Peptides against a protein of PDB entry 6TME. Designs and how they scored, part 300

Target 1, 324 residues: chain A of PDB entry 6TME
Amino acid sequence: NRLKRAYIALQAWKKAFYSDPFNTAANWVGPDVCSYKGVFCAPALDDPSVLVVAGIDLNHADIAGYLPPELGLLTDVALFHVNSNRFCGVIPKSLSKLTLMYEFDVSNNRFVGPFPTVALSWPSLKFLDIRYNDFEGKLPPEIFDKDLDAIFLNNNRFESTIPETIGKSTASVVTFAHNKFSGCIPKTIGQMKNLNEIVFIGNNLSGCLPNEIGSLNNVTVFDASSNGFVGSLPSTLSGLANVEQMDFSYNKFTGFVTDNICKLPKLSNFTFSYNFFNGEAQSCVPGSSQEKQFDDTSNCLQNRPNQKSAKECLPVVSRPVDCS
Target 2, 324 residues: chain A of PDB entry 6TME as posed
Amino acid sequence: NRLKRAYIALQAWKKAFYSDPFNTAANWVGPDVCSYKGVFCAPALDDPSVLVVAGIDLNHADIFGYLPPELGLLTDVALFHVNSNRFCGVIPKSLSKLTLMYEFDVSNNRFVGPFPTVALSWPSLKFLDIRYNDFEGKLPPEIFDKDLDAIFLNNNRFESTIPETIGKSTASVVTFAHNKFSGCIPKTIGQMKNLNEIVFIGNNLSGCLPNEIGSLNNVTVFDASSNGFVGSLPSTLSGLANVEQMDFSYNKFTGFVTDNICKLPKLSNFTFSYNFFNGEAQSCVPGSSQEKQFDDTSNCLQNRPNQKSAKECLPVVSRPVDCS

## One batch from the design tools (peptide; made by RFdiffusion4, then SolubleMPNN)

Design b2_p28_2_s4 (from b2_p28_2, 19 letters changed)
Fold by OpenDDE base, seed 5:
Structure b2_p28_2_s4 (fold): chain B 324 residues (1-324), chain A 28 residues (1-28)
Amino acid sequence: as target 1 above (324 residues)
Amino acid sequence: SKEEEEKLKKLKEEIKEKEKELLSIAPR
């Protein structure tokens, strides 16, 4: 009996709650699991006469606890949304039995350990949100082999390089922000055919930006701020026909910011502050356009306000990194 | 079945509407 298994799982989970400040699980009593707050039932996909637990939504419940192994009995769950709680520990490997998993959101919790590789076992997964946790270690390359629409990894403890498999991703949104990723952005990034938004903010990324970024014709948001990037901006960035928001601030970029970048047709905001740029086109100057906002603060620009001192600029500008 | 897929789709939409998912780096 599927509902009996669900009852066992949900009662085990209720027992794993340390705190339920909104009494969310107060009605989690008796065999009628479909009446439980945050539990959603639907007809089974294999038998429409059978009612099953198809979704969990405990978002914003402020529940403290852990995910017990018995959650692996919820084999019909396609939607698992438990964001903005205080769940701790690891994601149970027993969740591999949830073969219908479509959306998995455990964001804004206290989960720890390595990347939850159980997410890779779900063949139909389209949405993965694990942001605002304490996940650590390497990002498995296989994440980008999955047909995900969105990948939220930001605000964790992930380390190592970004996998070259990123180019295989079909995701429209990918966030790497506020981790410990290092190394270069892979050249394969230009193969992300469905990419609309990508965010690298606040990592340890370095090296030159790959020219292949200019192949991201559908990107509307590109944020690479607060990293260790060096060299000049790729001339191929002129290919970003749909970019609206672009941020390269707080890096170690050098060289000249060109008209071809600042005149991008959809560009509304371009921030390149806190770098070592030694020149900019007139079209890049803040206030040069009513339709576009620019920030050139704290560079090595001549005749511009709020620039770095010659003492700060000279050691970097005199030794430009060649990205050719 | 197509009908079951539609029911599951509807449930997904209902949950999404309740969640008001934002595609951003901000907390949900």
Scores: peptide ipSAE 0.019, ipTM 0.576, DockQ to the pose 0.092
Fold by OpenDDE base, seed 3:
Structure b2_p28_2_s4 (fold): chain B 324 residues (1-324), chain A 28 residues (1-28)
Amino acid sequence: as target 1 above (324 residues)
Amino acid sequence: SKEEEEKLKKLKEEIKEKEKELLSIAPR
């Protein structure tokens, strides 16, 4: 009996709650699991006469606890949303039995350990949100082989390089922000044919930006701020025909910011502050456009306000990194 | 039951709208 298995799982989970401030699980009593708050039933896909637990929504319940292995008995769950709680520990490997998993949101919790590789086992997964946790270690390259609409990884403890498999991703939104990623952005990034938004904010990324970024024709948001990038901006950035928001601030970029970048047709905000740029085109000057916002603060620009001192600039500007 | 189907339908609709909101780089 599928509902009996669900009852066992949900009662095990209730026992794994340390705190339930809103008494969300107060009605989690008896065999009628479909009446449980945050539990949603539907006809089974293989037998419409059988009712199964198809969804869990415990978002914003402020529940403290962990995910017990018995959750692997919820084999009919396609929607699992438990964001904005205080769940801790690891994602159970027993969740590999949830072969119908379509949307998995465990964001804004206290989860720890490596990337939850159990998510890679779900053949139909479309939505994965693990942001605002304490996940650590390497990102599995296989994540980008998944047909995901969005990949939310931000605000974790992930480290190492971004996998070259990123170019295989069909995701429209990918967030790497506020992790410990290092190395260069892979050249394969230009192959992300469906990419609209990509965020690298606040990592340890370095090297030159790959020219292949200019192939991201659908990108509307590109944020690479607060990293260790060097060299000049690629001339191929003129190919970003749909970019609206672009941020390169708080890096070690050098060279000249060109008209071809600042005149991008959809560009509304371009922040390149806190770098070592030694020149900019007139179209890049803050206040030069009514439709576009620019920030050139704290560079090595001549005749601009709020620039770095010659003492700070000279050692860097005199030794430009060649990215050719 | 029909009631559970309606609950699941509602949940899917709510999730779909939330997904659209989440398909943004904006921090939560």
Scores: peptide ipSAE 0.021, ipTM 0.596, DockQ to the pose 0.106; fails the geometry check
Fold by OpenDDE base, seed 4:
Structure b2_p28_2_s4 (fold): chain B 324 residues (1-324), chain A 28 residues (1-28)
Amino acid sequence: as target 1 above (324 residues)
Amino acid sequence: SKEEEEKLKKLKEEIKEKEKELLSIAPR
């Protein structure tokens, strides 16, 4: 009986709670699991006459605890939302039995260990949110082979390079922000045909920006701020016909910020502050447009306010990195 | 299947009506 298995799983989970400040699991008593707060039942996909646990929503419940292996008995769950709790430990490998998993949100918790590779076992997964945790180690390349709509990885402890497989991703939104990713952005990034938003903020990324970024015709948000990028901005960024928000601040960029970037047709905000740019086009100057906002603060620009000293600029500007 | 997608969509909508507002896409 599917509901009996669900009962076993949910009772095991209730026992794994260390704290339930809102008494969310107070009504988790007896065999009627469909009456449990945060448990959602629906007709089974394979048999409409059978009621099954199809969803979990414990968002913002402030529950402290862990995910027990018995959760693998919830084989009919397609939606698992447990964000903004205090769950700790690892994601159980037993969740590989949840073959209908469509949306998995464990964001804003205290999860640890490597990337939860069990997420790779779910054939129908469309939404993955693991942000605001303590996941560590390498990102599996296979994550980008999945047909995901969104990939939220930000605010973790992920290390190593971004996989070259990123170009295979069908995701519209990808966040890498506030990790420990290193190396270059893969040239394959230009193959992300559905990409609307990508965020690299606050990593250890370095090298030159790949020219292939200019192939991201659907991107509306591109944030590469707070990294170690070097060289000039690619001239191919003129291809970003739909970019609205662009941030390259807090890097080591050099060279000239060109008209072809600052005149992008949908550009609303362009931040290139805290770099070593030694020139900008008139179209890039803050206040030059009513429709666009620019920030050129703390560069090596002449005749602009709030720039770096000649002493700070000269060692970097005199030794530009050639990205050609 | 299309039927499975429709069922999942309906369930998603029903859950969303009970969900609190999701976290913003933007990193904090």
Scores: peptide ipSAE 0.021, ipTM 0.574, DockQ to the pose 0.063
Fold by OpenDDE base, seed 1:
Structure b2_p28_2_s4 (fold): chain B 324 residues (1-324), chain A 28 residues (1-28)
Amino acid sequence: as target 1 above (324 residues)
Amino acid sequence: SKEEEEKLKKLKEEIKEKEKELLSIAPR
């Protein structure tokens, strides 16, 4: 009986709670699992006469605990939302049995360990949110082979390089922000045909920006701030016909910020502060446009306020990085 | 039951609206 399996799973989970401040699981008593708070039943896809547990919503319950292996008995669950809790430990491999998983949100928890590769086993997964956890190690390349609308990885402990498979992603939004990613942005990034928003903020990324970024015709948000990027901005950035928000602040960029970038037709905000740029076009000057906001603070610009000293600039500007 | 179907429908709608919000990274 599917509901009996669900009962076993849910009772095991209740036992795995260390704290339930809102008494969310107070009514998790008896065999009628469909009456449980945060448990949603629906007719089974294979037999409409059979009621099954199809969804879990424990969002914002502040529950402390872990996910027990018995959750793998919830084989009919398509929606699993447990964000904004205090769940710890790892995502159980037994969840591979949840072959109907469509939406999986474990964001804003205390999960640890490597990337939850069990998520890659779900054939119908469309939404994956693992942000605001303590996941660590390498990102599996296969994540970008998934037909996900968004890939939320931000605020974790992921490290190593961004996989070259990123170019295979069909996601419109990808967040790498506030991790420990290192190395270069892959040149394959230009192949992300559906990309609207990408955020790299607050990593250890380095090297030159790939010219292929200019192929991202649908991108509206590009944030590469707070990294170790070097060299000049790619001239191909003039191809970002739909970019609205662009941030390159807090890097080690050098060279000249061109008219072709600052005159992008949809650009509303362009922040390139806290770099080593030694020139900018008049169109890049803050206050030069009523429609566009610019920040050129703390560069190596002549005749601009709030710039770095010659002592800070000279060692970097005199040794330009060739990105060719 | 009809009640559970309605609850699940409502949940899916709420999730869909949250997803739309979450798909926007840029401060509005």
Scores: peptide ipSAE 0.020, ipTM 0.596, DockQ to the pose 0.094

Design b2_p28_3_s1 (from b2_p28_3, 15 letters changed)
Fold by OpenDDE base, seed 3:
Structure b2_p28_3_s1 (fold): chain B 324 residues (1-324), chain A 28 residues (1-28)
Amino acid sequence: as target 1 above (324 residues)
Amino acid sequence: SSVDEKLEKKRKELSEKLTKELLSKRFD
């Protein structure tokens, strides 16, 4: 009966294909769904003698179409990988029935609408990748209450502020890049105990960086480039003992870039170009280290090449934002 | 960029890890 339901779902999906350039679904014929290309079966968790559809992998199939509501019949699916296609529309609410969902990857498609809140209904979800779509609106704060390992949100149309619940996240990787997020980074960010990589690239974020960023002792990648951040870099950044890649370029930062930041033990690349920094320690100077790469281009630094003019610097540097 | 490469590597590693965990659970 479970495979019959899967058959109904998969046939409905095939009918929802507008284009299948690689003929991926060519063999999607007949009741033997386990033989379908991109469909993977496994013994059911509740009864090992029963075979069920446990996974879908249609990655890189360039399929145009939509996700029909009948996909909700695939109640045993734990892996749903359909990235790099041309699926459009919204994520069906009927997918709430897929209570075993573990990895959900719909990245690099043409999905639209608000955040797919159906993802919040999956109790066992560990991997959420919805990047490179056209999702819009605010990010539900509940997403960070979930026990996710990875949250990829980059290259969408999300707006509003970053939820304060971010500190509750157990994810090792979170991407906000290339959206329309605004406001400040929440101070609760320092509570992300498992965080390794976080990127805020290319948003409308502003304000001062919270001091609590320095509590992210396991972070290896921190990129806040191309935003509207102001003030000085927090002195607590010296606590980023494992950071390897750090980028604060294309912001409105002021003040002095200190030794404590540039001498971080695992730092390999630190880019702070295109800001309004008026000083840097010798350890921050590009070329000062063979092991580290720095970029201080287009700041307000004295005796350095490729800096902003005095005319550009004076109005900003003379009125630094006090973040204390 | 270097950041992108790092991110992609992490993504792949996590996906593989999670898939392995899932498979292990399914055959327990």
Scores: peptide ipSAE 0.397, ipTM 0.896, DockQ to the pose 0.513
Fold by OpenDDE base, seed 1:
Structure b2_p28_3_s1 (fold): chain B 324 residues (1-324), chain A 28 residues (1-28)
Amino acid sequence: as target 1 above (324 residues)
Amino acid sequence: SSVDEKLEKKRKELSEKLTKELLSKRFD
C-alpha cells in the first residue's frame, strides 16, 4: 500500500542521514509513518478512505545527508519542506513521481548540480524555493512557463542569461540575486502580469534596462543593484505606480534621475548610489521628503556630498550609452 | 483549478508551522 511505500522511502532517507543533531528522526521507527516527526498524513485525493503521506517538514533540523532515490516512492507528497539543513548531492530524478508536488522548499542546503529539472515535471507546482544552495549552469526557460506563484533562485551559482520566457511567468515573487547571471534583462519582463517582487542583486547583468519594466504595475520591490547596467533609467519607470522599494545602486547608470521617478506615489525607498548619474531632480535629493528615503551617494552629481571625482566621472559621463 | 483547491485543502490540514514557514519566505 501507499504507506508501505512511504515507509520504505523514509527508512531509506533515515539511512541517508549522516548527522541528525536534534534527533529529528529518532522516532522514525516502525510502519506507522504518520507518527514520524516531520511527516504529515492526510486522506488521499483519489480515495478519502486511504491515508497517505502528504507533507514533509524537516525545516531547521540541521540534518546532514542526501536525498536517496527511494524518496520517489512518496508519490502523495504535496508539500516538501527541508530547508535549513545540510543535505548535499543532487535532487533525485525519481522525485518526478511526486506528481502532486505543490510546494518544494530545499533552500539553505548544500545541493549541487544543474537546475533540478525534475521540478519542471510537476504539473501542480506553485512554490519553488531552491535558494542558498550550489546549483549551477543555465536556468531552464521552461521554469517560467509553469504556473508558479513564487520562484526563489537566489544565492546559487546559476550562469548565462535570464530566459526570454520570464515574461510568461505568473509568479508574484522571483529572485535572481547573488548568482552569476549575465546579459540583459529581457524586454519580455514587462509581461509578468502578477509580479510583485523581483530582485537581481549581485549578478553580472549588463546593458540597458528595458523600457518594458515600466509596465510592471503591480511591482512593489524592484532591486537591480550590484550589476553592470548602463545607460539612463527608463522614463517609463514612471509607470511603476505601486513600487515601494527600488534599488539601482552599484551599477554604471548615467544621465538624470527625474522627478517622475522620485515622485512615484508609493515609493518609500529609492537607492541609486554608486553610479554615474550626473543630475537629479530636487525631489530625488536625500532629505527632500519626509516619507521617502533616497541615497545619491557616489555619483557624478554637482553640489552634493560624497560624489565621485571629476577624474572618475568624466570618462563615463562624456560617453553616455544610448539605450534607444 | 480543481486540483489547486484540493491541494489547498490538504495544505490546510498540515501543521501551522508549515504555513508560517511559507509566509516567511517572502521576507527571507
Scores: peptide ipSAE 0.056, ipTM 0.699, DockQ to the pose 0.047; fails the geometry check
Fold by OpenDDE base, seed 5:
Structure b2_p28_3_s1 (fold): chain B 324 residues (1-324), chain A 28 residues (1-28)
Amino acid sequence: as target 1 above (324 residues)
Amino acid sequence: SSVDEKLEKKRKELSEKLTKELLSKRFD
């Protein structure tokens, strides 16, 4: 009996709550699990006459606790939304039994441990949000082999390099922001055919930007700010026909910011402040356009306000990194 | 209009879309 299994799972979870300030689970009593607050039932896929627990939504419940292994009994769950709580511990490996998982959102919690590899076992997963937790270690390359539409990894403790398999991803949005990723952005990034938004903010990434970024024709948001990137901006960035928001601030870029970049047709905001650029086209100057916003603050530009001193600029500008 | 706002908007839109699609398929 599927509902009986669900009852066991949900009661085990209730027992695992340390605090329920909004009394969300107050009505989690009795065998009628479909009446539980935050529990949603639907006809089973294999038998429309059978009702099963298909979704969990405990978003913004501020619940403190952990995820017990008994949650693996919720084998019909396709939607698991528990963001903005205070759940701690690790994601149970028993969740591998939830083979219908479609959307998994555990963001804004206190989860720890390595990347939850159980997510790799879900064949139909389209939405993965594990942002704002304390996950650590390496990102498994296999995550980008999956047919995901969205991958949110930001604000964790992930380390190591970004996997080269990123080019295989079908996701429209991927966030790496505010982790501890290091190394270069893989050249395979240009193969992300469905990419609209990608964010690398606040990592330890370094090296030159790959030319292949210019192949991201559908990207609307590209943010690589607050890293250790060096060299010149790739000339191929002129190929970003749909980019609206672009940010390269707080890096170690050098060279000249060209017209071909600043005149991108859909560009609305381009921030390249806090670098070591030594020149910019007139089209890149803040105030040069009514339709575009630019920020060239704290570079090595001549005849511009709020630039770095010669003392700070000369050591870097005189030794430009060759990315060719 | 900030990057964070755009990301949040995108997240919500995708989640809603996917949820709708899933529910539609299950009740068709």
Scores: peptide ipSAE 0.450, ipTM 0.910, DockQ to the pose 0.469
Fold by OpenDDE base, seed 4:
Structure b2_p28_3_s1 (fold): chain B 324 residues (1-324), chain A 28 residues (1-28)
Amino acid sequence: as target 1 above (324 residues)
Amino acid sequence: SSVDEKLEKKRKELSEKLTKELLSKRFD
């Protein structure tokens, strides 16, 4: 009996709660698991006459505890949303049994350990949100082989390089922000055919931006701020026909910011402050357009306010990195 | 293969809720 298994799982989970401030699990008593708060039942896909636990929603419950291995008994769960709690420990490997998983949101918790590889075992997964945790180590390349729509990794402790498999991703949104990623952005990034929004904010990324970024025709948001990127902006960025928000601030970029970038047709905000740019086209000057906002603060630009001193600029500008 | 309309309806409702929450927190 599937509901019996669900009962075992849910009771084990209740036992794993250290604190339930809102008494969310107060009614988690008895075999009628479908009446449990935050538990949602539906007819089984393989047998409509059988009722199964299809979803869990414990968002914003402020529950402290861990995820016990018995949760693997919830084999019919397609939606698992437990964000904004205080769950700790690791994601149980037993969750690999939840083969119907479609949306997995464990964001804003206290999870630790490596990337939860159980996510790789879910063939139908579309939404993966593990942001605001303490996951660490390498990002498995296989994550981008999956047919995901959204991948949220931001605010964790992931390190190492971004996998080259990123180009295989079908995701429309990917967040790397506020981790410890290092190395270059893979050239394969240009192959992300469905990409609309990508953020690299606040990592340890370095090197030159790949020219292939210009192939991201559908990207509307591109933020690479607060990294260690060097060199000039690729001229191929003129290919970003749909970019609306672009941020390269707080890097070590040099060179000239060209008209081809600042005149992008859909560009609404372009921030390239806190770099070492030594020139900009007139179209890039803040206030030059009513439709576009620019920020050129703290560069090495002549005849512009709030720029770096010559002493700060000269050592860097005189030795630009050649990305060719 | 047959699709359970009731299950799909329920999943849709849940997905819409979850999706909305995810979209609102994309870059938080």
Scores: peptide ipSAE 0.115, ipTM 0.687, DockQ to the pose 0.097

